# Peptides against a protein of PDB entry 4Y8H: the designs that were tried, part 44

Target 1, 222 residues: chain A of PDB entry 4Y8H
Amino acid sequence: TTIVGVKFNNGVVIAADTRSTQGPIVADKNCAKLHRISPKIWCAGAGTAADTEAVTQLIGSNIELHSLYTSREPRVVSALQMLKQHLFKYQGHIGAYLIVAGVDPTGSHLFSIHAHGSTDVGYYLSLGSGSLAAMAVLESHWKQDLTKEEAIKLASDAIQAGIWNDLGSGSNVDVCVMEIGKDAEYLRNYLTPNVREEKQKSYKFPRGTTAVLKESIVNICD

## One batch from the design tools (peptide; made by RFdiffusion4, then SolubleMPNN)

Design b2_p16_3_s4 (from b2_p16_3, 6 letters changed)
Fold by OpenDDE base, seed 4:
Structure b2_p16_3_s4 (fold): chain B 222 residues (1-222), chain A 16 residues (1-16)
Amino acid sequence: as target 1 above (222 residues)
Amino acid sequence: SELEALRERNATAVVY
């Protein structure tokens, strides 16, 4: 996985690749690693797929209840705190590594969380097996006062670095843009740089193309 | 079934 977050002048963008794996097997070429905690708070997940999705859903539910209880719009720091406390309670056994970002009445925010419950803050972050590839791009091209477009470009370039260089990352780039004063913009498959060209040959053959050379019926003992 | 048991044993978690 390669996931990134980048703050810009009026908000925050997160992005992710779309490969999931099971050991050496590509399980899904186009999975979704961006999760909505609340309408304006989104999370990118790395680690165990089920854990990342389940924990974000759980906290999302609790954030909604908290919002209703407090009569306040959800805050990113509330989600962060709830996530980290939950993860800490389970001592890293919930394999969720998250970049949490969003906008709320206090502004735009970008955080990361590790499975054991530690948290970080920054203007740009990367996690996952492709995080170093992504960070190389981020460190090279990040600047202060990014525009929305520059941040999207930077984030997508960082994800692509993971796609090209990390075995655990691949296929497409998903993006979510959270700008102050606007609805979140979820851009599923913002970039699809790995579309396979048309095959030169069809490999559909008539039934019976493969001849049956021999048939035997065998009784099994077990 | 034995096949199901074998499949369960080969349970590699899906990872992002």
Scores: peptide ipSAE 0.413, ipTM 0.733, DockQ to the pose 0.375; fails the geometry check
Fold by OpenDDE base, seed 1:
Structure b2_p16_3_s4 (fold): chain B 222 residues (1-222), chain A 16 residues (1-16)
Amino acid sequence: as target 1 above (222 residues)
Amino acid sequence: SELEALRERNATAVVY
């Protein structure tokens, strides 16, 4: 997996590749690693797929209840705190590694969470097996006061570095843009750089291409 | 066996 987050002047963008694996096997070429916690709070997940999905859904549900109870829009720091406390309680046995980002009444936010419950904050972050490939791009091209378009490009370039260089990453780039004062923009398959060309040959032969030369009935009962 | 190896691979968790 390669997941990244990048803050820009008026919000935050997260991005992910779309490969899932089972050991040496590609399980899904186009899975979705971006999860909605709330309408304006999204996360990208690495690690055990089921754990990342389950924990984000659980916290998303509790955030919704909390929002209704308090009559307040969900805050990224609330989601962060709930996630880290949950993960810490299970001592890293829930294999979820998350980049959590969003916009709320306090502004735009970008955090990361590890399975044991530690958290980090930054203007740009990467996680997953492709994180070093992504970070090489981020460290080379990140600057202050990024525009929305520059941040999307930077994030997508960082994900592509993972796609091309990390065995655990592959296929497509998904993006979610969370800009202050706007709805979240989920860009599923923002880039599809690995579309295969049309196959030159077809292996669909007409029925009967292989002739039946002989037929016999044999009794196999003693 | 190859079948056992396949079962073992399929028993691994899906990872992002």
Scores: peptide ipSAE 0.387, ipTM 0.717, DockQ to the pose 0.363; fails the geometry check
Fold by OpenDDE base, seed 5:
Structure b2_p16_3_s4 (fold): chain B 222 residues (1-222), chain A 16 residues (1-16)
Amino acid sequence: as target 1 above (222 residues)
Amino acid sequence: SELEALRERNATAVVY
C-alpha cells in the first residue's frame, strides 16, 4: 500500500493506490482504500484490510452519534482521538495504519495513526509499504502554500512512485479532496495508468496444433 | 469452528 496526505492552502487531499494483496497474490487490483468517516472527514488505510475498514466504520458511526448529540459538525481531532484510543486499547493487534484528514469548523487537518495508537501531524504524510517511495517524491516537491491542483498533482505523483516501485502497491490512484467550505470530492480512479492494452495476439490455438506423435490403447480391465 | 474454517480458507489476510 501507498497512502499519502497533503495539505494545501484551503484544505487537504489524501490519495491511495488500489492494490490489495494476500502474500504474493494480488487479491484485488482495484480496491478502495479511502474510507469516509464523515462527509468531510476521510481516511486512507494501510495494514489489514478488514481492520482498517471495520475500525473506520466503527468510529464513523460513533462520530455521527456524537455529532447528533452535540449538534455540531464532526471534527477531525475527535475522530483522531477516538481512533487512537481504540487502537491503543488493542495494543496494536488491530492492524490499522491510517492517514486521517478532513475539514471542519476549525479548519483543515491532516494526521496519521499507527496500530499501537501513536499519532503524528504534518503538512504531508505517507504510510504503507510504499511510503518511502512516496516520501521521496514528497520531500522533493512539497512546498508551502500549495494550491489544490498542485496538491492533487503532488499526491498523485507520490502514489505513482509507490505503484511503480513498491510490490505492495499498484494499479490506480484514488484521491479525495476536502476543501474548506465545499463538499468532499471523492475521485475514484483519478488516474488509471495501468490499463492493459488489448492483446495483440490470441494464444488460443486450434485443436490439432500440437501434433500427436504416438498413440496406444491399453486395456485396464481383466 | 466455523470461524476457524473461514480463517483456513483465507490462509493469508488481505492487506492493503
Scores: peptide ipSAE 0.392, ipTM 0.717, DockQ to the pose 0.442; fails the geometry check
Fold by OpenDDE base, seed 2:
Structure b2_p16_3_s4 (fold): chain B 222 residues (1-222), chain A 16 residues (1-16)
Amino acid sequence: as target 1 above (222 residues)
Amino acid sequence: SELEALRERNATAVVY
């Protein structure tokens, strides 16, 4: 997996590749690694697919209840705290590694969470087996005061670095843009750089293509 | 063995 987050002048962008694996096998070429916690709070997940999906759904549910109870819009830091406390309780056995981002009444936010419950904050982040490939791009091209378009490009370039250089990453780029004052923009398959060309020939040959050189009848009942 | 390898593949969790 390659997942990234990038802050820009008026919001935050997260992005992910779309490969899932089972050991040496590609399980899904076009899975979705971006999860909605709330309408304006999204996360990208790495690690055990079931754990990332389940924990984000659980916290998403609790965030909705909390929002109703407090009569307040959900906050990214609330999601962060709920996630880290839950993960810490299970001592890394819930294999979820998350980049959590969003916009709320306090502004735009970007965090990362590890399976044991530690958290980080930054203007740009990467996680997953492709994180070093992504970080090489981020470190080379990140600057302060990015525009929305620059942030989307930077994030997508960083994901592509994972797609090309990490065995655990592949296929497509998904993007979610969370801008202050706007609805979240989920861009499924924002880039599809691995579309296979049309097959030129078939390996289904007519019967008789392979010559029979010799035949023999053997009695196996003797 | 090939059988053990196959079992291991089937037991592997889906990972992002």
Scores: peptide ipSAE 0.394, ipTM 0.729, DockQ to the pose 0.368; fails the geometry check

Design b2_p16_6_s1 (from b2_p16_6, 8 letters changed)
Fold by OpenDDE base, seed 5:
Structure b2_p16_6_s1 (fold): chain B 222 residues (1-222), chain A 16 residues (1-16)
Amino acid sequence: as target 1 above (222 residues)
Amino acid sequence: SEKERLERLSKLDDGA
């Protein structure tokens, strides 16, 4: 997995690859690793897919209830705190590594969470097996005051670095853009760089292309 | 079923 988050001047973008694996096997070529916690708070997950999805759904439900109770828009820090406390309670047994991002009445936010419940904050973050490949791109090209378009490009390039260089990452780039004052823009398969081209040549040769060197008839019925 | 879906997902390593 390669997941990234990048802050820009008026919001935050998260992105992910779409490969799921079972050891050496590609289990899903187009899985969704971006999860909605609330309309304007999204999470990218690495680790165990079930754990990332289950924990984000649980916190999403609790955030919705909290929002209804308080009559307030959910805050990213509230989601972060709930996730952190839940993961800490399970002492890393829930295999969820998360980039949590969103917009709320206090602004745009970007955080990471590890399975033991540690948290970090930054203007750009990467997690997953492809995180180093992604971080090489982020460190090389990140700057202050990114535009939305620059941030989407940077995040997409960082995910592509994971796709090309990490065995655990592959296929497509998913993006979610959360801009202040707008609805979240979920861009499923924003890039599809691994679409197999139509095979230009057929290697189906007619029968007889390979010479028969010998023939034997064996009766297998006694 | 949701159970079967979760069981499938529990076997998926998303690159940790």
Scores: peptide ipSAE 0.066, ipTM 0.735, DockQ to the pose 0.691; fails the geometry check
Fold by OpenDDE base, seed 2:
Structure b2_p16_6_s1 (fold): chain B 222 residues (1-222), chain A 16 residues (1-16)
Amino acid sequence: as target 1 above (222 residues)
Amino acid sequence: SEKERLERLSKLDDGA
């Protein structure tokens, strides 16, 4: 997996590759690794796919209940705190490594969470087996005061670095853009750089394509 | 250790 987050001048973008693996096997070429916690708070998940999905759904439900109870819009730091406390409780047995991002009444936010419940903050982050490939791109091209378009490009370029250079990453680029004062923009398959071309020929040959060179019938009842 | 680093990377690649 390759997942990234990038802050820009008016919001935050997250992106992910779409390969799921089971050891050496590609289980799914087009899995979704971007998860909605709330309408304006999304996360990208690495580690165990089932755990990343389940934990984000659980916290998403609790965030909705909390929002209703407090009569307040959900905050990214609230999601962060709920996630880290849950993961810490299970002492790393829930294999979820998350980049959590969003916009709320306090602004735009970008965090990472590890399976044991540690958290980091930054203007750009990467996680997963492809994180080093992604970080090489981020470190080379990140600047302060990115535009939305520059941030989407940077995030997608960083994911592509994982797709090309990490065995655990592949296929497509998914993007989610969270801009202050706007709805979240989820761009499923924003890039599809690995579409197979149409086969020029069929490998289904007609019967008889292989010549019979010799036939012999032997009576074994004599 | 390098082993622990590789194990962490392997876990990060386990289905996601």
Scores: peptide ipSAE 0.016, ipTM 0.321, DockQ to the pose 0.153; fails the geometry check
Fold by OpenDDE base, seed 3:
Formats: sequence, structure tokens, C-alpha cells
Structure b2_p16_6_s1 (fold): chain B 222 residues (1-222), chain A 16 residues (1-16)
Amino acid sequence: as target 1 above (222 residues)
Amino acid sequence: SEKERLERLSKLDDGA
């Protein structure tokens, strides 16, 4: 997995690859690793896919209840706190590594969470097996005051670095853009650099290409 | 609270 988050001047973008693996096996070529916690709070998940999905759904439900009780739009830091407390309670046994991002009445936010419940903050972050490949791109090209378009490009380039250089990453790039004052823009398969092309030749040969050397009819009823 | 702490940290990192 390669997941990234990048802050820009008026919001935050997260991106992910779409490969799911079972050891050395590609289980799914086009899985979704971007999860909605709330309409304007999204996360990218690495680690155990079932755990990332389950924990984000649980916290998403609790955030909705919290929003209803408080009569307030949910805050990214509230989601972060709920996630870290849950993960810490399970002492790293829930294999969820998350980049959590969003916009709320206090601004745009970008955080990471590890399975043991530690949290980080930054202008750009990467997690997963492709994180070093992604970070090489981020460290080389990140600047302050990115535009939305520059941040989408940087995030997608960082994911592509994982796709090309990490065995655990592959296929497509998914993007979610969270801009202040706008709805979240989920861009499923924003890039599809690994489309299977049509084969140049058919493997269907005319009958008789392989000679029939012998035929036998056997009666199975004694 | 931990929430207030995280909110302050997030705001500082946002340059606000």
C-alpha cells in the first residue's frame, strides 16, 4: 500500500493506490483504500484491510452520533482522538495505519495514526509499504502554499512512485480533495496507468492446428 | 482536554 496526504493553501488532499495483496498474491487490482468518516473527513488506510474498514466505520458512526449530540459539524481532531483511543485500547492488535484528513469549522487538517495509537501531524505524510518511495517524491517537490492542482499532482506523483517501486502497491490512483467551504471531491480512479491492453494476436487457432493422433470411445456401463 | 491539545497543535501547524 501507498497512501499520502498533502495540505494545500485552502484544504487537504489524500491519495492511495488500489492494490490489495495476500502475501505475494494480488487479491484485488482495484480496491478502495479511501474511507469516509464524515462528509468532509476522510482517511486513507494501510495495514490490515478489514481492520482499516471496520475502525473507520465504527468511528464514522460515533462521529455522526457526536455531531448530533453537540449540534456541530464534526472536527478532524475529534475523529483523531476517537481513533487513537480505540487503537490504543487494543494495543496495536487492530492493524490500522491511517492518514486522516479533512476540513471543519476550524480549518483544514492532516494527521497520521499508527496501530498502537500514536499520532503525527504534518503538511505532507505517507504510510504503507510504498511510503519511502512516496516520501522521496514529497520531499523533492513539496513547497509551502501549494495550489489545489499542485497538491493533487504531487499526491498522485507520490502514489505513482509507490505503484512503480513498491511490490505492495499497484494499479490505479484514487484521490479525495477536501477544500474549505466545499464538499469533498472523491476522485475514484483519478489515474489508471495500468489498463490492460487488447492482445495483438488471438490465441484461438483454427481446428486442426493440433493434429488428433488417436480417438477412443469407452463404454462406461458394464 | 486531549481534544483541545490536538486542536491547538493542528492550528499551530496550519500556520494560523
Scores: peptide ipSAE 0.000, ipTM 0.199, DockQ to the pose 0.021; fails the geometry check
Fold by OpenDDE base, seed 1:
Structure b2_p16_6_s1 (fold): chain B 222 residues (1-222), chain A 16 residues (1-16)
Amino acid sequence: as target 1 above (222 residues)
Amino acid sequence: SEKERLERLSKLDDGA
């Protein structure tokens, strides 16, 4: 997995690859690793796919409930705290490594969470097996005051670095853009750089293409 | 209601 987050001047973008693996096997070529916690708070997940999905859904439900009770828009820091406390309680047994990002009434936010409940903050972040490949791109090209378009490009270039260089990453780039004052823009398969070209020839041969050169009937009973 | 469903889900986390 390669997941990234990048802050820009008016919001935050997260991105992910779409490969799921089971050891050396590609289990899914086009899995979704971007999860909605709330309409304007999204998460990218690495680690155990079931755990990332389950924990984000659980916290998403609790955030929605909290929002309803408080009559307030959900805050990214509230989601961060709930995730952190939950993961810490389970002492890393929930294999969720998350980049949590969003916009709320306090602004745009970008955080990461590890399975043991530690958290980080930054203007750009990467996690997963492809994180070093992604970070090489981020460290090389990140600057302050990125535009939305520059941030999407940077995030997608960082994911592509994972796709091309990490065995655990592959296929497509998913993107979610959370801009202040707008709805979240989920761009499923924003890039599909691994679409196979149409085969020049059909490998389906008509019946009878293989000629019978010889037939023999052998009695196997003495 | 959706609220009641969410309350049930919240309680499952507190009881784990």
Scores: peptide ipSAE 0.005, ipTM 0.356, DockQ to the pose 0.035

Design b2_p16_6_s2 (from b2_p16_6, 9 letters changed)
Fold by OpenDDE base, seed 2:
Structure b2_p16_6_s2 (fold): chain B 222 residues (1-222), chain A 16 residues (1-16)
Amino acid sequence: as target 1 above (222 residues)
Amino acid sequence: SLQERLAELSKLDDGA
């Protein structure tokens, strides 16, 4: 898995690859690793797929209840705290590594959470088996005051680095953009770099076809 | 609160 988050001038973008693996086997070529916690708060998950999905659904439900109770829009830090407490309670037995991002009345936010409940904050983050490849791109090309388009490109390039260089990452790039004052924009399969081109020629020769390797015409008429 | 501390950390990162 390769997951990334990038802050830009008016929001945050997260992106992920779409390969799911079971050991050496590709289980799914188009797995969704971006999860909605609330309309404007999304996360990307690495680690055990079942754990990431279960924990994000649980926190999503609790955030909705909290929002209704407080009559306030959900906050990213609230989601972060709930995730952190839940993961800490299980002492790393829940194999979930998350990038949590969103927009709320306090602004745009980007965090990461590790399986034991440790958290980080930053302008750009990467997690998963492809995180080093992604981080190399992020560190090389990140700048302050990114535009939305620059951030989407940077995040996508970072995911592609994971796709090309990490065995655990592959297939497509999913993107979610959360801009202040707008609805979240979920771009499923934003890039599909591994689409097989239609084979223009079938190299399937009928049974019994022998390739003519050499033809010589000898004129015997003197 | 932890939330306030996290919010402060987030602001610090936004200002860096």
Scores: peptide ipSAE 0.000, ipTM 0.302, DockQ to the pose 0.020; fails the geometry check
Fold by OpenDDE base, seed 4:
Structure b2_p16_6_s2 (fold): chain B 222 residues (1-222), chain A 16 residues (1-16)
Amino acid sequence: as target 1 above (222 residues)
Amino acid sequence: SLQERLAELSKLDDGA
Protein backbone atom coordinates (compact mmCIF):
# COMPACT_ATOMS: atom_id res chain seq x y z
CA THR B 1 0.00 0.00 0.00
CA THR B 2 0.96 3.59 -0.67
CA ILE B 3 -1.10 6.36 0.89
CA VAL B 4 -0.29 10.05 0.95
CA GLY B 5 -1.66 13.36 2.12
CA VAL B 6 -0.70 16.84 0.95
CA LYS B 7 -1.88 20.19 2.23
CA PHE B 8 -2.43 22.99 -0.25
CA ASN B 9 -3.28 26.67 0.11
CA ASN B 10 -7.02 26.14 0.55
CA GLY B 11 -7.38 22.54 1.65
CA VAL B 12 -5.94 19.04 1.70
CA VAL B 13 -5.66 16.14 -0.72
CA ILE B 14 -5.22 12.47 0.08
CA ALA B 15 -4.40 9.72 -2.37
CA ALA B 16 -3.93 5.96 -2.40
CA ASP B 17 -3.05 3.08 -4.65
CA THR B 18 -5.64 0.39 -5.30
CA ARG B 19 -3.72 -2.88 -4.92
CA SER B 20 -4.80 -5.35 -2.31
CA THR B 21 -2.44 -8.21 -1.59
CA GLN B 22 -2.66 -11.42 0.35
CA GLY B 23 0.88 -12.59 0.76
CA PRO B 24 2.42 -12.83 -2.69
CA ILE B 25 -0.97 -12.77 -4.38
CA VAL B 26 -2.75 -9.73 -5.74
CA ALA B 27 -6.20 -10.20 -4.27
CA ASP B 28 -7.75 -7.06 -5.73
CA LYS B 29 -6.46 -4.69 -8.38
CA ASN B 30 -8.97 -1.97 -7.58
CA CYS B 31 -9.36 -1.84 -3.81
CA ALA B 32 -10.70 1.38 -2.32
CA LYS B 33 -8.37 2.61 0.41
CA LEU B 34 -9.93 6.06 0.83
CA HIS B 35 -12.74 6.11 3.38
CA ARG B 36 -15.23 8.78 4.31
CA ILE B 37 -15.48 9.55 8.02
CA SER B 38 -17.76 12.52 7.41
CA PRO B 39 -18.65 14.55 4.32
CA LYS B 40 -15.54 16.72 4.70
CA ILE B 41 -13.27 14.33 6.63
CA TRP B 42 -11.66 11.43 4.82
CA CYS B 43 -8.93 8.97 5.61
CA ALA B 44 -6.56 6.72 3.73
CA GLY B 45 -5.84 3.34 5.24
CA ALA B 46 -2.83 1.05 5.17
CA GLY B 47 -2.42 -2.29 6.94
CA THR B 48 -5.23 -4.78 7.25
CA ALA B 49 -7.98 -3.69 4.90
CA ALA B 50 -10.73 -5.12 7.08
CA ASP B 51 -9.41 -3.30 10.14
CA THR B 52 -9.07 0.04 8.39
CA GLU B 53 -12.58 -0.19 7.04
CA ALA B 54 -14.10 -1.29 10.33
CA VAL B 55 -12.36 1.44 12.31
CA THR B 56 -13.27 4.19 9.89
CA GLN B 57 -16.89 3.10 9.83
CA LEU B 58 -17.07 3.03 13.60
CA ILE B 59 -15.49 6.44 13.98
CA GLY B 60 -17.64 7.79 11.18
CA SER B 61 -20.76 6.70 13.03
CA ASN B 62 -19.55 8.16 16.29
CA ILE B 63 -18.54 11.43 14.64
CA GLU B 64 -21.99 11.76 13.16
CA LEU B 65 -23.56 11.21 16.57
CA HIS B 66 -21.15 13.67 18.11
CA SER B 67 -21.97 16.26 15.48
CA LEU B 68 -25.67 15.87 16.17
CA TYR B 69 -25.13 16.08 19.90
CA THR B 70 -22.93 19.18 19.73
CA SER B 71 -24.90 20.78 16.90
CA ARG B 72 -21.70 21.58 15.04
CA GLU B 73 -19.80 20.35 12.04
CA PRO B 74 -17.37 17.53 12.73
CA ARG B 75 -13.77 18.51 13.37
CA VAL B 76 -10.79 16.61 12.06
CA VAL B 77 -9.15 16.71 15.49
CA SER B 78 -12.22 15.04 16.98
CA ALA B 79 -11.99 12.24 14.46
CA LEU B 80 -8.27 11.99 15.14
CA GLN B 81 -8.82 11.72 18.87
CA MET B 82 -11.49 9.07 18.49
CA LEU B 83 -9.30 7.05 16.14
CA LYS B 84 -6.33 7.41 18.44
CA GLN B 85 -8.26 6.27 21.48
CA HIS B 86 -9.73 3.32 19.64
CA LEU B 87 -6.40 2.15 18.26
CA PHE B 88 -4.70 2.64 21.61
CA LYS B 89 -7.37 0.60 23.34
CA TYR B 90 -6.45 -2.35 21.17
CA GLN B 91 -2.70 -1.79 21.63
CA GLY B 92 -1.70 -2.38 18.04
CA HIS B 93 -3.83 -5.46 17.52
CA ILE B 94 -5.75 -3.44 14.98
CA GLY B 95 -3.37 -3.28 12.08
CA ALA B 96 -4.50 0.12 10.87
CA TYR B 97 -2.23 2.91 9.72
CA LEU B 98 -4.20 5.97 8.72
CA ILE B 99 -3.78 9.32 7.10
CA VAL B 100 -6.67 11.47 8.30
CA ALA B 101 -7.47 14.68 6.49
CA GLY B 102 -10.25 17.15 6.12
CA VAL B 103 -11.67 20.60 6.37
CA ASP B 104 -13.75 22.02 9.20
CA PRO B 105 -14.64 25.45 10.61
CA THR B 106 -11.11 25.73 12.01
CA GLY B 107 -9.42 25.13 8.65
CA SER B 108 -7.72 22.29 6.80
CA HIS B 109 -5.94 19.50 8.62
CA LEU B 110 -3.66 16.57 7.83
CA PHE B 111 -2.68 13.90 10.36
CA SER B 112 -1.34 10.38 10.46
CA ILE B 113 -2.08 7.66 13.00
CA HIS B 114 -0.05 4.54 13.59
CA ALA B 115 -1.52 1.25 14.77
CA HIS B 116 -0.38 1.80 18.36
CA GLY B 117 -2.08 5.20 18.48
CA SER B 118 0.78 7.60 17.86
CA THR B 119 -0.05 10.62 15.73
CA ASP B 120 1.89 12.95 13.48
CA VAL B 121 1.18 16.29 11.87
CA GLY B 122 2.63 17.57 8.64
CA TYR B 123 2.15 19.39 5.39
CA TYR B 124 2.76 16.13 3.55
CA LEU B 125 2.66 12.55 4.81
CA SER B 126 3.05 9.04 3.44
CA LEU B 127 2.34 5.62 4.93
CA GLY B 128 2.37 2.01 3.81
CA SER B 129 4.95 -0.28 2.25
CA GLY B 130 5.45 2.23 -0.55
CA SER B 131 5.82 5.19 1.79
CA LEU B 132 9.56 5.60 1.23
CA ALA B 133 9.16 5.84 -2.52
CA ALA B 134 6.29 8.25 -2.07
CA MET B 135 8.18 10.35 0.44
CA ALA B 136 11.11 10.70 -1.93
CA VAL B 137 8.79 12.38 -4.40
CA LEU B 138 7.08 14.49 -1.75
CA GLU B 139 10.35 15.73 -0.27
CA SER B 140 11.72 16.53 -3.70
CA HIS B 141 8.77 18.46 -5.03
CA TRP B 142 6.79 19.82 -2.09
CA LYS B 143 6.74 23.58 -1.70
CA GLN B 144 4.79 26.06 0.34
CA ASP B 145 1.57 27.50 -1.02
CA LEU B 146 0.70 24.67 -3.38
CA THR B 147 -2.34 25.14 -5.53
CA LYS B 148 -5.07 22.51 -5.60
CA GLU B 149 -3.85 21.26 -8.97
CA GLU B 150 -0.23 21.13 -7.87
CA ALA B 151 -1.19 19.22 -4.73
CA ILE B 152 -3.24 16.68 -6.70
CA LYS B 153 -0.35 16.20 -9.09
CA LEU B 154 2.17 15.87 -6.29
CA ALA B 155 0.03 13.36 -4.41
CA SER B 156 -0.58 11.37 -7.58
CA ASP B 157 3.10 11.36 -8.49
CA ALA B 158 3.94 10.16 -5.00
CA ILE B 159 1.44 7.30 -5.26
CA GLN B 160 2.82 6.37 -8.66
CA ALA B 161 6.29 6.20 -7.18
CA GLY B 162 4.92 3.67 -4.72
CA ILE B 163 3.20 1.74 -7.50
CA TRP B 164 6.39 1.45 -9.51
CA ASN B 165 8.80 0.76 -6.69
CA ASP B 166 6.80 -1.19 -4.11
CA LEU B 167 5.52 -4.71 -4.67
CA GLY B 168 2.74 -4.09 -2.17
CA SER B 169 1.42 -1.15 -4.17
CA GLY B 170 -0.07 -1.11 -7.61
CA SER B 171 -2.78 -0.52 -10.17
CA ASN B 172 -4.68 2.77 -9.97
CA VAL B 173 -4.54 6.05 -8.09
CA ASP B 174 -7.52 7.23 -6.07
CA VAL B 175 -7.69 10.85 -4.92
CA CYS B 176 -9.89 12.79 -2.53
CA VAL B 177 -9.75 16.58 -2.43
CA MET B 178 -11.11 18.51 0.51
CA GLU B 179 -11.16 22.23 -0.13
CA ILE B 180 -12.36 24.85 2.35
CA GLY B 181 -15.85 26.03 1.50
CA LYS B 182 -16.51 23.19 -0.95
CA ASP B 183 -17.78 19.66 -0.90
CA ALA B 184 -15.22 16.90 -0.87
CA GLU B 185 -14.29 15.65 -4.31
CA TYR B 186 -13.67 11.92 -4.43
CA LEU B 187 -11.85 10.98 -7.62
CA ARG B 188 -12.01 7.20 -7.89
CA ASN B 189 -9.41 5.89 -10.31
CA TYR B 190 -8.07 9.35 -11.01
CA LEU B 191 -5.15 7.68 -12.75
CA THR B 192 -5.22 4.25 -14.32
CA PRO B 193 -1.62 3.76 -15.43
CA ASN B 194 -1.85 -0.02 -15.79
CA VAL B 195 -4.87 -0.21 -18.00
CA ARG B 196 -3.84 -2.76 -20.53
CA GLU B 197 -4.81 -1.53 -23.90
CA GLU B 198 -7.37 -3.91 -25.23
CA LYS B 199 -5.31 -6.41 -27.09
CA GLN B 200 -6.08 -5.58 -30.69
CA LYS B 201 -5.85 -9.26 -31.50
CA SER B 202 -8.90 -11.24 -30.57
CA TYR B 203 -7.68 -14.48 -29.08
CA LYS B 204 -11.02 -15.96 -29.99
CA PHE B 205 -9.91 -18.73 -32.25
CA PRO B 206 -12.62 -20.56 -34.11
CA ARG B 207 -13.30 -24.03 -32.79
CA GLY B 208 -11.03 -26.46 -34.59
CA THR B 209 -8.10 -24.11 -35.07
CA THR B 210 -5.90 -26.43 -33.04
CA ALA B 211 -5.83 -30.05 -34.14
CA VAL B 212 -6.40 -32.50 -31.33
CA LEU B 213 -3.48 -34.90 -31.66
CA LYS B 214 -4.43 -37.20 -28.79
CA GLU B 215 -7.41 -37.62 -26.52
CA SER B 216 -7.26 -39.74 -23.37
CA ILE B 217 -10.12 -40.27 -20.97
CA VAL B 218 -8.90 -41.10 -17.49
CA ASN B 219 -11.43 -42.45 -15.01
CA ILE B 220 -10.53 -40.80 -11.70
CA CYS B 221 -12.85 -43.13 -9.73
CA ASP B 222 -10.56 -46.14 -9.73
CA SER A 1 -23.28 5.01 27.91
CA LEU A 2 -23.21 6.65 24.50
CA GLN A 3 -24.28 9.88 26.17
CA GLU A 4 -21.39 9.72 28.58
CA ARG A 5 -18.97 9.12 25.73
CA LEU A 6 -20.41 12.03 23.82
CA ALA A 7 -20.16 14.23 26.87
CA GLU A 8 -16.51 13.32 27.28
CA LEU A 9 -15.86 14.05 23.63
CA SER A 10 -17.57 17.42 23.91
CA LYS A 11 -15.16 18.39 26.65
CA LEU A 12 -12.24 17.59 24.40
CA ASP A 13 -13.55 19.99 21.80
CA ASP A 14 -13.70 22.86 24.28
CA GLY A 15 -9.99 22.44 24.93
CA ALA A 16 -8.97 22.16 21.27
Scores: peptide ipSAE 0.023, ipTM 0.594, DockQ to the pose 0.024; fails the geometry check
Fold by OpenDDE base, seed 3:
Structure b2_p16_6_s2 (fold): chain B 222 residues (1-222), chain A 16 residues (1-16)
Amino acid sequence: as target 1 above (222 residues)
Amino acid sequence: SLQERLAELSKLDDGA
């Protein structure tokens, strides 16, 4: 998994790859790793897919109840606190690593949470097995006062770095944009760089052609 | 509270 968050001048962007794995096997090529906690608070999840989905749904329900009780729009820090307390209670047994982002009446926010309940804050963040590849892009190209378009590009470029360089990451790029004063914009499959082209040649061998398993011994020459 | 501390941290991040 590669997940990222990037703050820009008027909001925050999160992005994720869409590969799900079970050990060495690609289980899903188009898994959704961006989760809605509230209309304007979203998270990206890494670790155990079931745990990330379950914890975000639980906190989403609690945030909705809290919003109704307080008659206020949910705050990102409230979601962060609830997530942190929940994960800490289970002492890392819930395998959820999250980037939490959103907009609220206090502004735009970007946080990360580890499975044991530790939290970080920053203008740009990455998590997952592809986080180092993503961070290399972020550190190289991040600047203050990014535009929305620059932030989307930077986040998507960082995810692509994970897709190309991390075995645990792959397929497509999902993006969610949370801009102050606007509705959240969820861009499912914003980039689809790995579309299999239709095989130009129908390798329909005529009936009777012996399948020669060409063992190509690739001699890796030293 | 943890919430107050997190809110302060968030404000510092937005102000940096």
Scores: peptide ipSAE 0.000, ipTM 0.344, DockQ to the pose 0.023
Fold by OpenDDE base, seed 1:
Structure b2_p16_6_s2 (fold): chain B 222 residues (1-222), chain A 16 residues (1-16)
Amino acid sequence: as target 1 above (222 residues)
Amino acid sequence: SLQERLAELSKLDDGA
C-alpha cells in the first residue's frame, strides 16, 4: 500500500493506490483505500484492510452522531482524537495505519495515526509499504503555497512512485480533494496507468495466413 | 513545532 496526504493553499489532498495483496498474490486490483469519515473528513488506510475499514466506519458513525447532537460540522481533530483513543486502547492489535485529512470551520488539516495510536502532523505525509518511495517524491517536489492542481499532481506522482517501486502497491490512483468552502471531491481511479491499451493488432489472422512450408505425400501401399 | 500545533488544536477541541 501507498497512501499520501498533501496540504495546499485552500485545502488538503489525500491519495492511495488500489492494490490489495494476500501474501504474494494480488487479491484485488481496484481496492478502495480512501474512506469517508464525514462529508469533508476522509482518511486513507494502510495495514489490515478489515481493520482500517472497521475503525473508520466506527469513528464515522460516532462523528455523525456527535455532529447531529451538537448541530456542528465535524472537526478533523475530533475524528483524530477518537481514532487515536480507539487504536491506543487496543495497543497495536488493530493493524490500522491512517492518514486523516479534511476541512472544517477551523481550516484544513492533515494528520497520520499509527496502529498504536501515535499521531503526526505535517504538510505532506506518506504511509504504507510504498511510503519511502512516495516520500522521496514528496520531499523533492513539495513547496509552500501549492495550488490544488499542483497538490493533486504531487500526490498522484507520489502514489505512482509507490506503484512502480513497491510490490505491495499497484494498479490505480485514487484521490480525494477537500477544499475549504467546497464539497469533497472523490476521484476514484483518477489515474489508471496499468490499463492495458487495447491491442492495436488483432491476433485473429485470416484462415490460410500460415504458409505451408513443406508437403510430403507418402504412398501407404508399400 | 508541529507537536505544539497539535497540542494547540487539541485544546481548541476541548473548549468548543
Scores: peptide ipSAE 0.013, ipTM 0.398, DockQ to the pose 0.018

